# Ledger of designs, part 85: peptides against a protein of PDB entry 7UQJ

Target 1, 160 residues: chain A of PDB entry 7UQJ
Amino acid sequence: PELYQNFNITPPRGVLFHGPPGTGKTLMARALAASCSSDERKITFFMRKGADILSKWVGEAERQLRLLFEEAKKHQPSIIFFDEIDGLAPVRSSKQEQIHASIVSTLLALMDGMDNRGQVIVIGATNRPDAVDPALRRPGRFDREFYFPLPDVKARFKIL

## One batch from the design tools (peptide; made by RFdiffusion4, then SolubleMPNN)

Design b2_p13_6_s3 (from b2_p13_6, 7 letters changed)
Fold by OpenDDE base, seed 2:
Structure b2_p13_6_s3 (fold): chain B 160 residues (1-160), chain C 160 residues (1-160), chain D 160 residues (1-160), chain A 13 residues (1-13)
Amino acid sequence: as target 1 above (160 residues)
Amino acid sequence: as target 1 above (160 residues)
Amino acid sequence: as target 1 above (160 residues)
Amino acid sequence: LEKVDVEVEYPPP
């Protein structure tokens, strides 16, 4: 909240951090939260994994997303961080696609329903930005994107 | 790298990075690999996730671990990074526990079988150090532990 | 720490973190400090900005650098982090160049004067590694370099 | 620097 206000930048409703695994996306989100906290104004940080939204909240994912956004609103200023948000992308099964589509639709509606006056920032992190539903990447949602490249390692990374 | 030499600490065969999610454990492992690389001597970095060892290598996990260690030995100096190594911990199912126990046993044997003359370092990362099998945390294995606290917890920051 | 011993690499006295702004150089330095702290052995973290060394310490920068290194030595194990160390680089004015040259010369002498037995690590961060005096990048100083590449920011960072 | 961020997992895992 404070960062965007301090820079006179209209706070995006959502920021997409994308880039290879282990580039510090989650760490950066936490650091942003910490840097925007003042002694007078603590920021509440909510973290979820995309895969956990599917696996832990089977049949209630939409409800749990709503509760998450309401709690974030209640504890303003707050950050909602979705790690591995591509984990909400449709898996190659028609029945799972419907569930995923409903979850994504709920997330879209929640992001669209955030008044621009709210002090809730949503950060999504992914290793696969192209696996994130393009609808999430539209204006008023994750309309700001940060790529986190691999450190230019003079080391030979062999990912076997 | 430099810190442990300065502490006159015998270099472990394995290092456990533990701490809350999003504290940069993976990024640190990559950064360590990068720093230890010179233009003349590139370090090879191998990365695996604990969950991938279970899910992607079903029935061949032990073999793939052996191949990983052999490739790391062939490409010395090298780092093997196990992200989410607690993902190798027993899941509360008797049949999965046996598979996990076999994989962990194989990893133990591979770490014990590393000659002290090898230029292979093993880094394990976890959010739950207590979920890592205590056998992996013994001398000659992951006998050094780094806690990655949330930024600002345990380091005495004196900003003069 | 352990990596440098295992690879028979003499630990550098200083590590240069370089790469574009917003790549987490400062965050990594803090994470390193935090990760190397144990409950039994807290690491003291000292932070300075290169620009602050010039602007806040006008006429006493050399003395303040000496005091910083002495305090770091007194509170071993410790890390000295110089953020924006390229801010010590000569600005295109002859009179400022002399002051900068003196400050850089003092930093060189302090880094050279650190006994290899000291538990003081110096980390320099810069966005412009080529703006860092090559003398600082020599063996026994910032002789290890980490590049922190830009996240491919589709977001227009206006660094004003 | 005090922990000024409250990390809340909601719902708790």
Scores: peptide ipSAE 0.000, ipTM 0.275, DockQ to the pose 0.048; fails the geometry check
Fold by OpenDDE base, seed 4:
Structure b2_p13_6_s3 (fold): chain B 160 residues (1-160), chain C 160 residues (1-160), chain D 160 residues (1-160), chain A 13 residues (1-13)
Amino acid sequence: as target 1 above (160 residues)
Amino acid sequence: as target 1 above (160 residues)
Amino acid sequence: as target 1 above (160 residues)
Amino acid sequence: LEKVDVEVEYPPP
């Protein structure tokens, strides 16, 4: 957080953490939330799993996203962390594609509707950045991407 | 722990996290503990520092290791995390070599004595995998090694 | 980094990460370095361990600290990460207290000597914020503190 | 809404 102010970098509305499973994306998001809150300025950390947004909130997912962003704005400064944001894109069933398209469309609108002065940061994490809708990766949304490489240290993880 | 069951991978008794300092080994171990605990299945996380096992428990280190493994078994599913496990190998003084050899021997026996049915996972973390006794890195012990690289993120790490 | 720009918070010269061992302080510092570096703006990340500053650089520690800050300024934007910064305060031996006082005094002077326009951020990490000299925790130094809680993830942490 | 209140303790005054 404060590092970007020192760097005079326009803070992204959304940051995409991507990289292989277990590269610490989720952990980094939590630690960012922890590192940005202080006694005088508590940061509220909101977490959702992409698959949970689809599976738990069938027919209510868009409303739950709206409520999440409203609560995040109400409790600013805040971080919204979407873990496994690619999980908003289920494996193709024609019915799931429509539901997914609606949820992604809602998330796009919510990210676009954030005022640049809002102290709400969205962090998406994915193991599969190519499974994330390119519309989410555009300027004003997840316009910063952070690759969490596999440690180039001696363990070839062959995830079979 | 449950990650390996979910992957139908025979859970290693021990996992060695290695890589440069601050590559997130300790954090990953905690995040694994966190990610593997569900509403229905709470994981107990135990943490020890290798240097503390030697320095704080002089003459009692073997007993403390036994108690740690017993408590971990009692509170299964559980993770035992040894941070700086290479710190069990102090710089050679002849007296410290004997103490180290006894502690490492006890750890070997405890890892070998874990029944395959035990929901106890041991994670060792080290910055110096070559300073870890090769006997700990054999099958049935720390038989999986995970390297934590410096993220090949465009940050030049000048370790002066 | 960009989080603090969004928050319009005057970026601290120094940030203290504190919390229980393995709450991800070191990983967070690295991932902050990673997250703040872009194609066009590479961040240089410097890392030192507090105990190493005392033990490896006996009689040269002050000079090594000066060189570290000079290199960080030369390679701005940069992050200096002091892991286990409380390790600059060894357990009282009268000779170690004098060496410690000199090193801490040098660090204070280096932090105070950073121009507010400098793109150098100092991150200290400690498991024991109370073991950090209160002079380091004053405005213009480590004036922001970030507690890394044990994630209240349903993992029972029994630190035996 | 599991608010994980990450209590960040500031330095005491």
Scores: peptide ipSAE 0.000, ipTM 0.247, DockQ to the pose 0.079
Fold by OpenDDE base, seed 1:
Parts: sequence; structure tokens; C-alpha cells
Structure b2_p13_6_s3 (fold): chain B 160 residues (1-160), chain C 160 residues (1-160), chain D 160 residues (1-160), chain A 13 residues (1-13)
Amino acid sequence: as target 1 above (160 residues)
Amino acid sequence: as target 1 above (160 residues)
Amino acid sequence: as target 1 above (160 residues)
Amino acid sequence: LEKVDVEVEYPPP
């Protein structure tokens, strides 16, 4: 929140966390939810794995996405965190086109249907940003991308 | 490595990081590798996903595990990080017993074969510690377990 | 940024990350910097260790702090991350009072002198929040504190 | 819908 306020930047509807595996994307999303919560103000955090939505809800993935966004809207302020979002909305490949296309189209419609005044933030995390459908990376969707680099060798995490 | 050297603590053969998804298990493993690395001393970090070893290396998973441990031994000091290790060594279920049993037996043998003087640390991460074969959680294997709790809500990570 | 706007929360000038060693404070600060950077918008990340400012810059620590804040202001948007900030601004003890008091007074003045519209975020990390001068923890300075808990006792932090 | 009601009670008790 502060960075966008100080910078007079319109908050994105969706935030893509990307970078190598284990760079803290999911931890950051949880930390954000925690950070935005106070004793007076709780944020509801919804977490889903992209592959889980496909595998657990075959033929219902679109419905589950709709229900997720409805519940997030009902429990505002809220964060929807998609871990491994490249598993939910992979770049269109010829062999799995229909199911992926339907899920992508549903997610696009849900993100586009988010009121700019809504207190729902969508965070997607991926290790493969290039494997995420470019349609999701457009303005009004995941229009903010955050690279989680490997901690550089010189950056001694002096945890010790 | 440095932590154990500095404290005169015998390094564990294996460390299990467990806790809810996105609690920073993978990030901590990388941070540990970075923390133990200096300009004078670099640690080699090997990362594998449990499910990837099964899915990508069907019929060669045991060989790939052996090669991984050999490479880690060759590049000491090193960390082997298994993300989603419950995907590699699930609790024995009747329908997939043989393949999982062979991989588990190989991983057990590799961990048991690690010299206590070796500068190879094995870290397993899981969201489901109860889904990890109990044989891996015994002394001389993943005999150290770390819970990564959900970060507590009052921690306003006001990043955003 | 967005969460503060949507939630009508005034951004802090400074954020204190505190908690036991190894809880990911430094990692989070880096992940924040990465997360606030896009292809169109890069954030400059300045990192200093509290003890390094005292030990490397004896008699120049105040000047180095001023230069750091000037460079951060010049390279807006920016994050200043003080790792081990308790080493920079310890609670006033009788034996080291003058040097620490001068550095603390300089840091206080620099944080107070930050325009609320400035695109500089200051993050302090410490393992000992009670060792940080209470004057730094007041509104307009490190007025947001984030504890990085040890993962709960049941889940064995067996790194040790 | 696993509501992770992350009631994150900070600091933990």
C-alpha cells in the first residue's frame, strides 16, 4: 500500500509474484495479508494452488473460481493468492486447449469484473512467468509483476 | 554448515521443514544456503521437487536420486533441498506401493549412507508432514523437523 | 501500496521487522524491493548493517547516514534497509552514550525529515526489538513493527 | 473453499 500511495500509482487489481523457486513469493503474500491485518481490521486470506484447482475440480474449476471470488468479495478486505498460477492458466498449448482456455477465460472475466473500489487483491505466484497466459498479464489483471530474485551470493543473509 | 561448525553441533543428516503452504520453507532453505556461503566459502544448493522426480523420471527416479547425492557429495559443502517431499516419499498406500516403496527405500539408503562428517545437508519441505513416510523421520534421516507457522496477523507486512 | 490505499491507511515512514534470528526479516525486505519493482519501475534497494555503520565509519557514521538518505532520495523510488538496526541505534547505555546518541539523533532527524510524500521506505530489521531506542519506534519513524515469529514449538525448529 | 482464516494473532501468545 505505502509504495503506491507515495508514488501516486493506481493500485493494480492483480499482482504477479514471479522468480525462481523458493524466493519467498508465497511467504510474501502471507506476510502481506498479515501486514494489512490489525486488531481492529482483519484481512481474509484465500489461498489456492493452480494445479489443485485443475486436478481436484475437473469440470468444476470455473465454478470454484467464481465461488472463490464471491467469497473473497463477501469477506472484504481480502487477498486471493494463487500459488503456482502457471498451473491454473498455462500458455495455450494445442493438446489441452479447451479446459485451460475455459479456466483462463473465467479467471480473466473474474479479474476484469473486479470493481476498482473493491477491497480484494489478487496475487499470483509463479516460478515460470513466461508460462502464464499473456492475457492475464495485461492492464486491469496481473498488471503488476514482482520479481523475486535469488538472493545474490553477496547478500549474506546474516540470519547469523 | 557454518552454524554447526561454529556451535560445535554435529550437523543433522536431514532436516524436515513443515508447515502450511507459503510459510517460507523453501525460502528458508535458500536463505540458509546463502547465510552459510561467504566469499571464501560457497555452498552448492541442489533443489528438487518430490513430484517432479516421480513424474519426470518414471523408472529412473532411483538413479536420479543417486546421481543427485553423488553430485552433492562432489560439490561439498552442499545442501540438497527436496521441496514437496511428501510427493517423493508418501505414506505407503496400497495402490502405488511398489514405485513409492522403491524410491523411499533408495532415499532411505542414500540418507543412511551419508557420512556424519559429510558437508551435505538434506532439507525436505512439506505442507503435510503426516503424509511423509515415517521411516524418513527416524534418527539419521530427517531427524530434525521444523515447523513454519503461518505468520501471525498483527505482522502487518505493509509492503503493499 | 494498494492495501494502504484501499484500506485508507496512512503509510508508515519506517517499518521495523523484528523476531528471532533466521525468521526471514532480511529476506522479506529484499522480496519487498523486488516486489515493488516492475519492468517499467525499478526500486533502488539500499542495504546497511547497523554494526557495520558503527564499526566501519567511526566518527563518520552520521555523515554516512546522511549520504545514504540523500542517495535514497536521489534514486526514488527506494528502500533503505537497516539489517541489525539494534546495532545502529541501541537503547541508551551509560558507557556508549555519546556516539550512539549522536547516531540515533541523526537517524531520528533523517526519518523526521522524510517528506510523507517521499518515495523512500525505511525498513529496520532486528532480533532484539527491545534493544532498539524507543525514540525510533515512535510515530513518523518506525511506527510499524512486524514480528517474525519463531515457527511454533510443536513443529521442531530442529535447525539447532 | 479452505478459508485460511489466517487469524494471525501477533505476537503469538
Scores: peptide ipSAE 0.000, ipTM 0.338, DockQ to the pose 0.075; fails the geometry check

Design b2_p13_6_s3 (from b2_p13_6, 7 letters changed)
Fold by OpenDDE base, seed 5:
Structure b2_p13_6_s3 (fold): chain B 160 residues (1-160), chain C 160 residues (1-160), chain D 160 residues (1-160), chain A 13 residues (1-13)
Amino acid sequence: as target 1 above (160 residues)
Amino acid sequence: as target 1 above (160 residues)
Amino acid sequence: as target 1 above (160 residues)
Amino acid sequence: LEKVDVEVEYPPP
């Protein structure tokens, strides 16, 4: 019986990690992948950066997203981690906005198309949750949000 | 005048990293070791696990601890990192408690025997600071404690 | 005499954190800032992302970099952390390459112009050290490099 | 004794 089955928790399709930079969002996603994997049940961890989706995949971003989700489904249980998912957010050019809107639309469709029966979790990390398209933050997508507070820098100071 | 000189910080003999699992305690210790090492001055990083001290070193744990501290002193500047130092804590057997108490006593003596002139820092990491022997948390030992906060667990609970 | 004084380590002007994504580079930079600051001596931590330098600062990137270094010098001791410094790397457009080359040249000049007497440390983080301009990796710039290894997921399993 | 060399790669001068 799988970790997620034992919790009777429908694994969130999408989890948004948000909070100030360097709060360990990326580390947490990896640590989750690591904690949920066992010797018997390895979780495949896929990582992409929001900005890389726009830059490296210019003209193929949609195809690469589809392939990523297919590969994640093929290697389930899996986690897709989008670091800096706000980097999918448009930089102030109308043409980039259109490309962005297309990529976001593809991501929305891919998240919506993930049957609840798939052991694929999507984690988005952002320092700016308000810069993430609200459509991504709806139920069935990134419907679960984690705030990563700043480690109170002061508390660390008193100890050193 | 260098950043570090201006801190006039007597280097802690022992630093306890505590906080929930996956908060990056081990990673932090490694990266502290990395950050403090230079081309001219390499810090030697020694790592041991609390559970390994009990299991791999059965009957030799005290000797291996002594050797570790001697080697760390020989290779100073050095960091001794005890990951899961709470794993020195007894599992509920009286015989294991005695072995544990002996190992902890040896560690106490080794930390106390570290002259302030030695460039050896001991870092203990635990997920359970309350499971660490209070004697280890006294001045001259693990007298500095770093809390590694969970990225907001409450958000995890609502999402899980 | 303190551990750090005994190190006689001229604080690196620039430190490159490299390694696989989610190895805690950003978390480390923050934790270094936290560890180095005290109640009496707060380190001011400045953070920028490589991609933000290109995108948010379009047409002002050089000015914003200058302002950042001036502010860091004004608030010394300080750390400037460039997360994803490889995001200063050109996206495959000749116009972006020119803008990139200009920004990198400005960063080079700012790092070179930092008198050794300043308590400003620059930390660059990248997942792709080979994508960082070799000119940034020269002495007096990012002349110290830290590899952040993947926490061997297997090692975490045996420990948890 | 696994010396975990935190490989700090320094660029050669």
Scores: peptide ipSAE 0.000, ipTM 0.221, DockQ to the pose 0.099; fails the geometry check

Design b2_p13_6_s4 (from b2_p13_6, 6 letters changed)
Fold by OpenDDE base, seed 4:
Structure b2_p13_6_s4 (fold): chain B 160 residues (1-160), chain C 160 residues (1-160), chain D 160 residues (1-160), chain A 13 residues (1-13)
Amino acid sequence: as target 1 above (160 residues)
Amino acid sequence: as target 1 above (160 residues)
Amino acid sequence: as target 1 above (160 residues)
Amino acid sequence: LPEVDTEVEYPPP
């Protein structure tokens, strides 16, 4: 929020962090949440894991998503970070697809229902951007994609 | 490896990174792998996710763990990073416990079977250290525990 | 560069990552470099360590900084990451200050000489922002400061 | 996967 507000830019509704596992996506999301906060203006950072939303809330995942977005809106400025969003919104393959499809549809509706004036940013992290429903990767949703490469092994060496 | 060798210290066999999700555990593990590598001495970094070992390798998880440790030994100096090790070694609760118990037992045996002279370090990351089997947290296994707190919200504020 | 261009924003010339050691500053810089890269548009990531610029390039540090900025400009969009920039730009204390002062002056001039249209972002990381020359922390240089908090001190103590 | 050329030591040592 504040990063974009400080630039007088409409914050993207959704940012997709993608790249190999352990490239720092989750850390970046936290650092961004951290960075956009100030002593006067706390960003509330909500974190959910895609697989946890499915597994812990079977049959209630849609409601939990709604509650999450409502809380994020209530505590704005806020960041909602979905770690492993491909676990929440996998590409459709078979019968388990209906539950996944309803959850995806709920997430789509929640992202679409965010006013551009809302101080809520959604960050999705995935190791497999191609496993994320393409509908989430459209403008007005996760319309910004940030690739987190493996730091090249050489580059790793010179980091530390 | 080299960090501990430079101090003439026996490297811990296992290091448990614990702390809330997105505190940089995975990232630290990668950074450590990177830092301990040099142009002359590349550390091979193996990464597995606890839940993936269970889900992708149902009935073969024990074999996959053995293969992973064999490969890590073959490519030493090496780091094995288990992301979300609580997904691999949950505390025993019910019938799904036997499969988890066998995998945990295999991991215990593999960690116990690593000679102190082996240039293989195992890093486990968890958001829930209390959900990790206490047997993994004993000396000679994950005997170093590293809490990754949420960057204090105030401290987050100074990040951006 | 691209992150800001994609938002039609003038990128800050410099971003200061500050915070205690092991808070993920270096890792964040790499993740940012990585995140701003795409298949179509590679960001060139340059990394230097402040102490290395002083120690490896005694009497040539100014030239090395100039070369670094020239190369970053040549390979734009690019990120220059100075790890431990307080090692490059320490606060003035005594006679060793003249060499440090000349290097700082060179860095200031290079940051000032970057056109706002240049797709070069400079990230400085320090554990001691108060040890960085205040002239670097002014608008048009490191005008964005990002504090990387210690994960709670207890947590750090369990990490190292 | 975008190759982030991370450590271009230019000039290489």
Scores: peptide ipSAE 0.000, ipTM 0.327, DockQ to the pose 0.055; fails the geometry check
Fold by OpenDDE base, seed 2:
Structure b2_p13_6_s4 (fold): chain B 160 residues (1-160), chain C 160 residues (1-160), chain D 160 residues (1-160), chain A 13 residues (1-13)
Amino acid sequence: as target 1 above (160 residues)
Amino acid sequence: as target 1 above (160 residues)
Amino acid sequence: as target 1 above (160 residues)
Amino acid sequence: LPEVDTEVEYPPP
């Protein structure tokens, strides 16, 4: 509530940062985490990479997601930042369906299970929003999207 | 020469950006590439992730590195940015030594083989500079290091 | 309005980015401009250096500021980024008072003259927030401040 | 300033 009240935003459960690599998505997520904290209200910032959850936790990715969301709930107000979320929850393609389907289903359930009263924000960052399972982009999940364009070359030249 | 002359620096063959995740390393590398570009002199920016070179190019990582350096040489002035270079060239640990040793050796040879007259800058980014093979951090390679601290929490808060 | 509504922030007329040189202030300003831009709503990013407005436009700095704000108003939603704003609006020191007082007074008037309904954000960046005229840091002007801590100094110099 | 405890749990290598 208050984390979102400070932003006067209808609290998105999830925000998707999308745009080319090195456009500052992760930096912005940290800046947002920082900006939401006050001296009175520390925000806990959790960061995970999508590919790391898949690769480092083969067979435990679901458990790790559950633990992450439990920790985030314990440390409210909190931000969960998924860098490269397309690595964690790729579009369900036919050949690798079972493991990915399970992880996606777990993430969906965790996002749906976030009580609207919780002070947990989930930020996903991706270079390929279309590679993120569309189920994650629905209302009540990553329902807000921020595009991080490549800083147009013309704009940068005028800085120097 | 001129890419480095515009910066008044003794041309680093390689620069290591290190610091916590989401400190803007990749964004800075892109900023530098753009700032070095002029309307008269476009700088070609090559970006690769260390983990991607290992995972996507199993058995071809050396060839991909060679091709990357060849392309960078052809498109001078150029910047090669390795994001998560600790993923490409981790410190030699006993259990995975052969494949990593080959890739590291190839990267070393490619960096050593950059003629001092070339307009190729190599930027490596890592969250763990001590996880990067020390051989890469020697003179003539990543001999310059940039620490990207966590933006002090107090500071970014006022942006939102 | 909407630029600020998207952030649900009471629209700061101005935001001061402060912190050591090479902390990514300019990069963040661009990343913010970029992140505020959507495919549906392009944000126009204007950038000026404080020192450039003083040095390149001796006797015309006021006119250039007026033109800049007029252009920004025409191209709403827009961001005006002043890099090195301490160069444009230094604290009034006795020996150079008249010219600086005029430029500062013009900038104050332009910021005060931004209708609260405008979609113009002014971002000032400085390495020395205490060198910025305190009149600019008052409510309705640069009323929000962001510190950008030092990336470890040894780092950035080696790329330039 | 709230210390953003960035518990970057790096999984141990």
Scores: peptide ipSAE 0.007, ipTM 0.332, DockQ to the pose 0.046; fails the geometry check
Fold by OpenDDE base, seed 3:
Parts: structure tokens; C-alpha cells; sequence
Structure b2_p13_6_s4 (fold): chain B 160 residues (1-160), chain C 160 residues (1-160), chain D 160 residues (1-160), chain A 13 residues (1-13)
């Protein structure tokens, strides 16, 4: 966060960690949080799973997202890590439930509403970047993407 | 490196990554190297294992450390990553071999000799921070510590 | 383990994680253990380094491997992670000490002796898959390989 | 070298 301010670089609002399950996306997010912390400046790390937000908070997912972003802003510098964000923000299809479209719209609005001067970084992790709504991958949102390459693409189905 | 210069913050000479084995300390060090690189400014990443320096270079460990720091300075911006630094720099006890004390003393001198304006960051990784000589954990050396916790399901880590 | 049973897929007895050092092989193994765990079903993670088994247990390495596999079977579902397995199971050459050949033979026998119905997964990590005995890379052993590439430099330049 | 209890239960207790 501050690192970006000092470079006169707009801090990315969001970073997409994509790559196969287990490739260390979650760990990388945690360790980025640790690495950006100092004795003087602790980073608050918020973790949510996309599937948990949808399944555990049916009908409250939008509110939970708002609260998460507000809490992250209150405790900045902070990192919001969405694990399995493809579960939260699937590609919009005509057959996808209105609920998913609403949650995606709320997440878009929350990411758009983040001040570029804010010390909140959003990290989305997905195993399937192509399953994430392209609207989330636009500039000012998850505008930076990191591929955590698998060892072997075929072997995913064999470990899971 | 530049990030710290832009903050008018003295770049830490050394960072200690500590936490249980396989919590991604090495991956994070590589991640930091890659993240701090730009198309214009590549960071050179040097990796050594503490046990390798002691076991493979018996009697030359001090020279190898000096060469490592010189090479890192030559190829700055650079990161020196010591994996398993507790193997290289065990806590000084009256019963510990003179060789370990000498290597620790050399590492201390090398870290103390680094220009705070230099673009060399030293990262030590250990599973046992308490097994690292306290002299290495003082200001101007590994003066910043990052705990890599096990991924806990409840993981709101305030990364301290 | 259960995931493989649910797919009517024979669980791999062994998986080889290979790729440059610090690409997150160890981390992936731990993340897999954590991700496959549930509140109802904890996975026991056993970690050993190939070099440690050879150097610390000279003359007992075979016994230590047997005990490790027995303990893993007792605490199933479990993961045995061999870090730096190339240190444990180097390619058989006529110049390699009889000790290495014996340890490799014991590891082969232990992997062959694992019940496919067992909930024990063996993960070997190496920086040099070509340095691992081809006999370990055969079906029923480390029959699945995973290459952990260096994270693309281009991806990470976008976080900082 | 103290036997590093390399057994880690996941999730941690």
C-alpha cells in the first residue's frame, strides 16, 4: 500500500492469483501480507472463501462483502484475500442465478469504490481465471494477474 | 530496495522469515524477488541453505559468505536468501564448535558492512527463530521478523 | 484420499513435485494436506528431507523409512512428504555407494507395499527430477509428476 | 539434534 504511494504508482485495487489448486496462492497472499508488515506497520489479513460466502451466507452475501470491505478499510493497511473467487464471481451466463449476478455486482461496486490511496489490497485466488467474471479483471479491479503454474495441468484432476 | 528509498525508510538489511517448515518462506522470498523486479529493473535472487554452507564448504564457509555478499552487491538490486539459517548461525553456546562461531561472526560483519543505501536485502528463513543467534536478530541485521503461521482455517492472521 | 475414492480413481501412491528450488513444492504439499482436511477428517502430514535421512541416520535409514511408513499408515489419512528426494534416491549409478542403493530399494518396497485403498499419499519434492531414480517414477510409485515453474516474472511485476 | 517432530496435524488443533 504505502509502497505504491511512494512510487507515485496507483496501488492495484485487486490482484488475481490464478493457477491450480494448492499452488500456494493462499500462502503467497499471507506471506505478502507478512512481507509488507513492519514492526511499525502491521497489515491486517482478511481471508474469505468464495464458496463460503455463497453457501454460508445465502441472502446475506452482499452485506457480508460490504462489512468485509469496511472492516478492511478500518484496519488498513490490509489485505482482503478471496480464496476460490470463481465460486463467488462466476462468469455471467443467462442461466446463472440472479444471486450470483448480484454478488458480482456488489463486489464490482466495492472494488470500484475503493480509494486508490487506500491501503487495502484485494487478492482473489482462483484455479480458473476464465471462470471469473471478466468485469472483475478490468483496470481498477483485479487488473493484475499472477499465474501460479501447476506442475502439470492434467494432474489436477488426479490430486483433487 | 527502491521501495524503501522512496519511503525515506532505511531498507532493512535483513529480514527473518520464521515459522513451521513448508509454510512457504522460500516461496515468499522468491515471490518478493519477482514482485520487486520490473521490466527495467530485475532483482537477482541468490539462494543458499545454511546446512549446505556448513557441510559442503567446510573450512571455506567464511569465504563463500564473503563471495556471496560481493556477488549480491555486484548484481544489485539483489536478494540473498538463506534457507534454514539456523543451520548456518546457531545460537552461540560454550559447547558449539569454533567453526560455527566464526561463520556467525563473518555473517554479522557482512551484514554490518552492508550499506543501508544498498539494494541488497538479506532474507533468512528458519523454522526455529530461537535457534538463530540473537546477534543476527539485532537492528541493522535481521531486524525484521515475519512469522509464517500454518494455514489455519480460522486464519484472520493479523500479520504482525 | 477420499477425493480419489469418490472418483473411482486409484489414488496415486506417490506424486513427484519437481521444479526450481523455492517454487512452493513443500508449501503445496502442506496446502494439499490442509485442503483435504475437514473438521471431521484431519490429515497427518509427515515431512522428511532426503539429505537428513541419509546424513543423520547413517545405517538406520532403512529402519527410519519403515517406521515412517508404518506411522503414516497408523495415522491415515496421511501425507508423507519427502523434501529433496533426489538426496534420498539418486539415480542408480555403478559409482553410487551401496548405502544409497539399499535406501532406494527400501523406499521402492515401501511404496510398492502401500495398499491402494490406503489413505497415505507420498509426495516427493525435487529440484532435479532427472536425478531421481527412474524406478521411483514408475506406475505405483511416484507415477504422477508436477513441474513447479518459476512464477512468471511478468505476473509479479504487476503487484509491486 | 532434537528429533524434529515433523508430524503436523492439519488443521492444527
Amino acid sequence: as target 1 above (160 residues)
Amino acid sequence: as target 1 above (160 residues)
Amino acid sequence: as target 1 above (160 residues)
Amino acid sequence: LPEVDTEVEYPPP
Scores: peptide ipSAE 0.000, ipTM 0.332, DockQ to the pose 0.073; fails the geometry check

Design b2_p13_6_s4 (from b2_p13_6, 6 letters changed)
Fold by OpenDDE base, seed 5:
Structure b2_p13_6_s4 (fold): chain B 160 residues (1-160), chain C 160 residues (1-160), chain D 160 residues (1-160), chain A 13 residues (1-13)
Amino acid sequence: as target 1 above (160 residues)
Amino acid sequence: as target 1 above (160 residues)
Amino acid sequence: as target 1 above (160 residues)
Amino acid sequence: LPEVDTEVEYPPP
């Protein structure tokens, strides 16, 4: 009886972690993956960076996203973490905007195509939630948002 | 004139990292040890777990603590990190309370016995700062406390 | 006289944080900036991403790096944190390799041009220390390296 | 405890 089953909470298809850089968004996503994992039930944690999707997978980004979602589905329960999902955002070039639009459209379709019964959670992290495509922030996609406040810089200073 | 010279901060003998699990307390302690280490001046990082002190060192816990502090003093500059220092706290058995009280009393004495000139920092991490003996939280011991906030607890609840 | 004063540790000009993604490198850099700062002596924390240097500053990356180092010097004591410094690594295009080589050469020159008396620390974070230009990893640059191990998932279970 | 000015967008608007 899985952690998500016991809560009868339809696991969010997508969760957006947003907040200033170094607020631990990536650490939290990993901590969640770790925390939700058990010796009996390991969560597979897939991590990709928004910028890597654009740069490493030039011409194959859509295919690599599909494969990622298929692999995540195969290794359920799983978390797909997109670090710097705003890095899917175009740099100010029309050609990059088109490539971005295609990648984002693929991500939208993949998130929409996740059956509610799939134990795949997508976590996006960004420092700029405003730079994330509003279409990604709609219900059935990144429909839950979490602000990561700056840890009061004040508290950390007194240590050293 | 070094960045760190200008702060004139009396180094804390002890620092308590507290906050919910998975907030990176242990990771922070390791990375502080790392960050303060240089090629010219390596900080020796000693790590122990509160529960291990009770379980592995049954009947020798006080001796092992003394040896740990002696070794840390020998390898100055050094950090002693007690992960889960609340794990020194007894489970509800009178016999464990006595053992705990003895171990805590030893730790108190060791922290008090650190000369202000010793380059040994003690970091305690806990998820339950209220479960840490108040005597440890006094000046000259864990006199500095750092709250590691959960990135919005609401995030965990909505994801789970 | 602060912890670090007693250590007489020449602050590294550059520190490389490396380790698997989400091991808290960015969080640590911020925590160090926070931790080293006091009410009397604020550390200015400058953050840039390796990918942003290539993408946002197309044709101005070298100038923006110079300005960043000048501003960091003006706001001493300061930390320059390059998150994903391996993102300065070229994408497999000859033109991008040339741009990368120019940016890296500028960064090398800026790190070398830091007077030992400057209260500017450069922290680079990477998941791929092998993808960081070896020239950056030489003495006087990123001469200190810190491995951020994956917290053993098992360790997190016992803490929770 | 020092305010870390996080985002100086440079250039300023």
Scores: peptide ipSAE 0.000, ipTM 0.231, DockQ to the pose 0.051; fails the geometry check

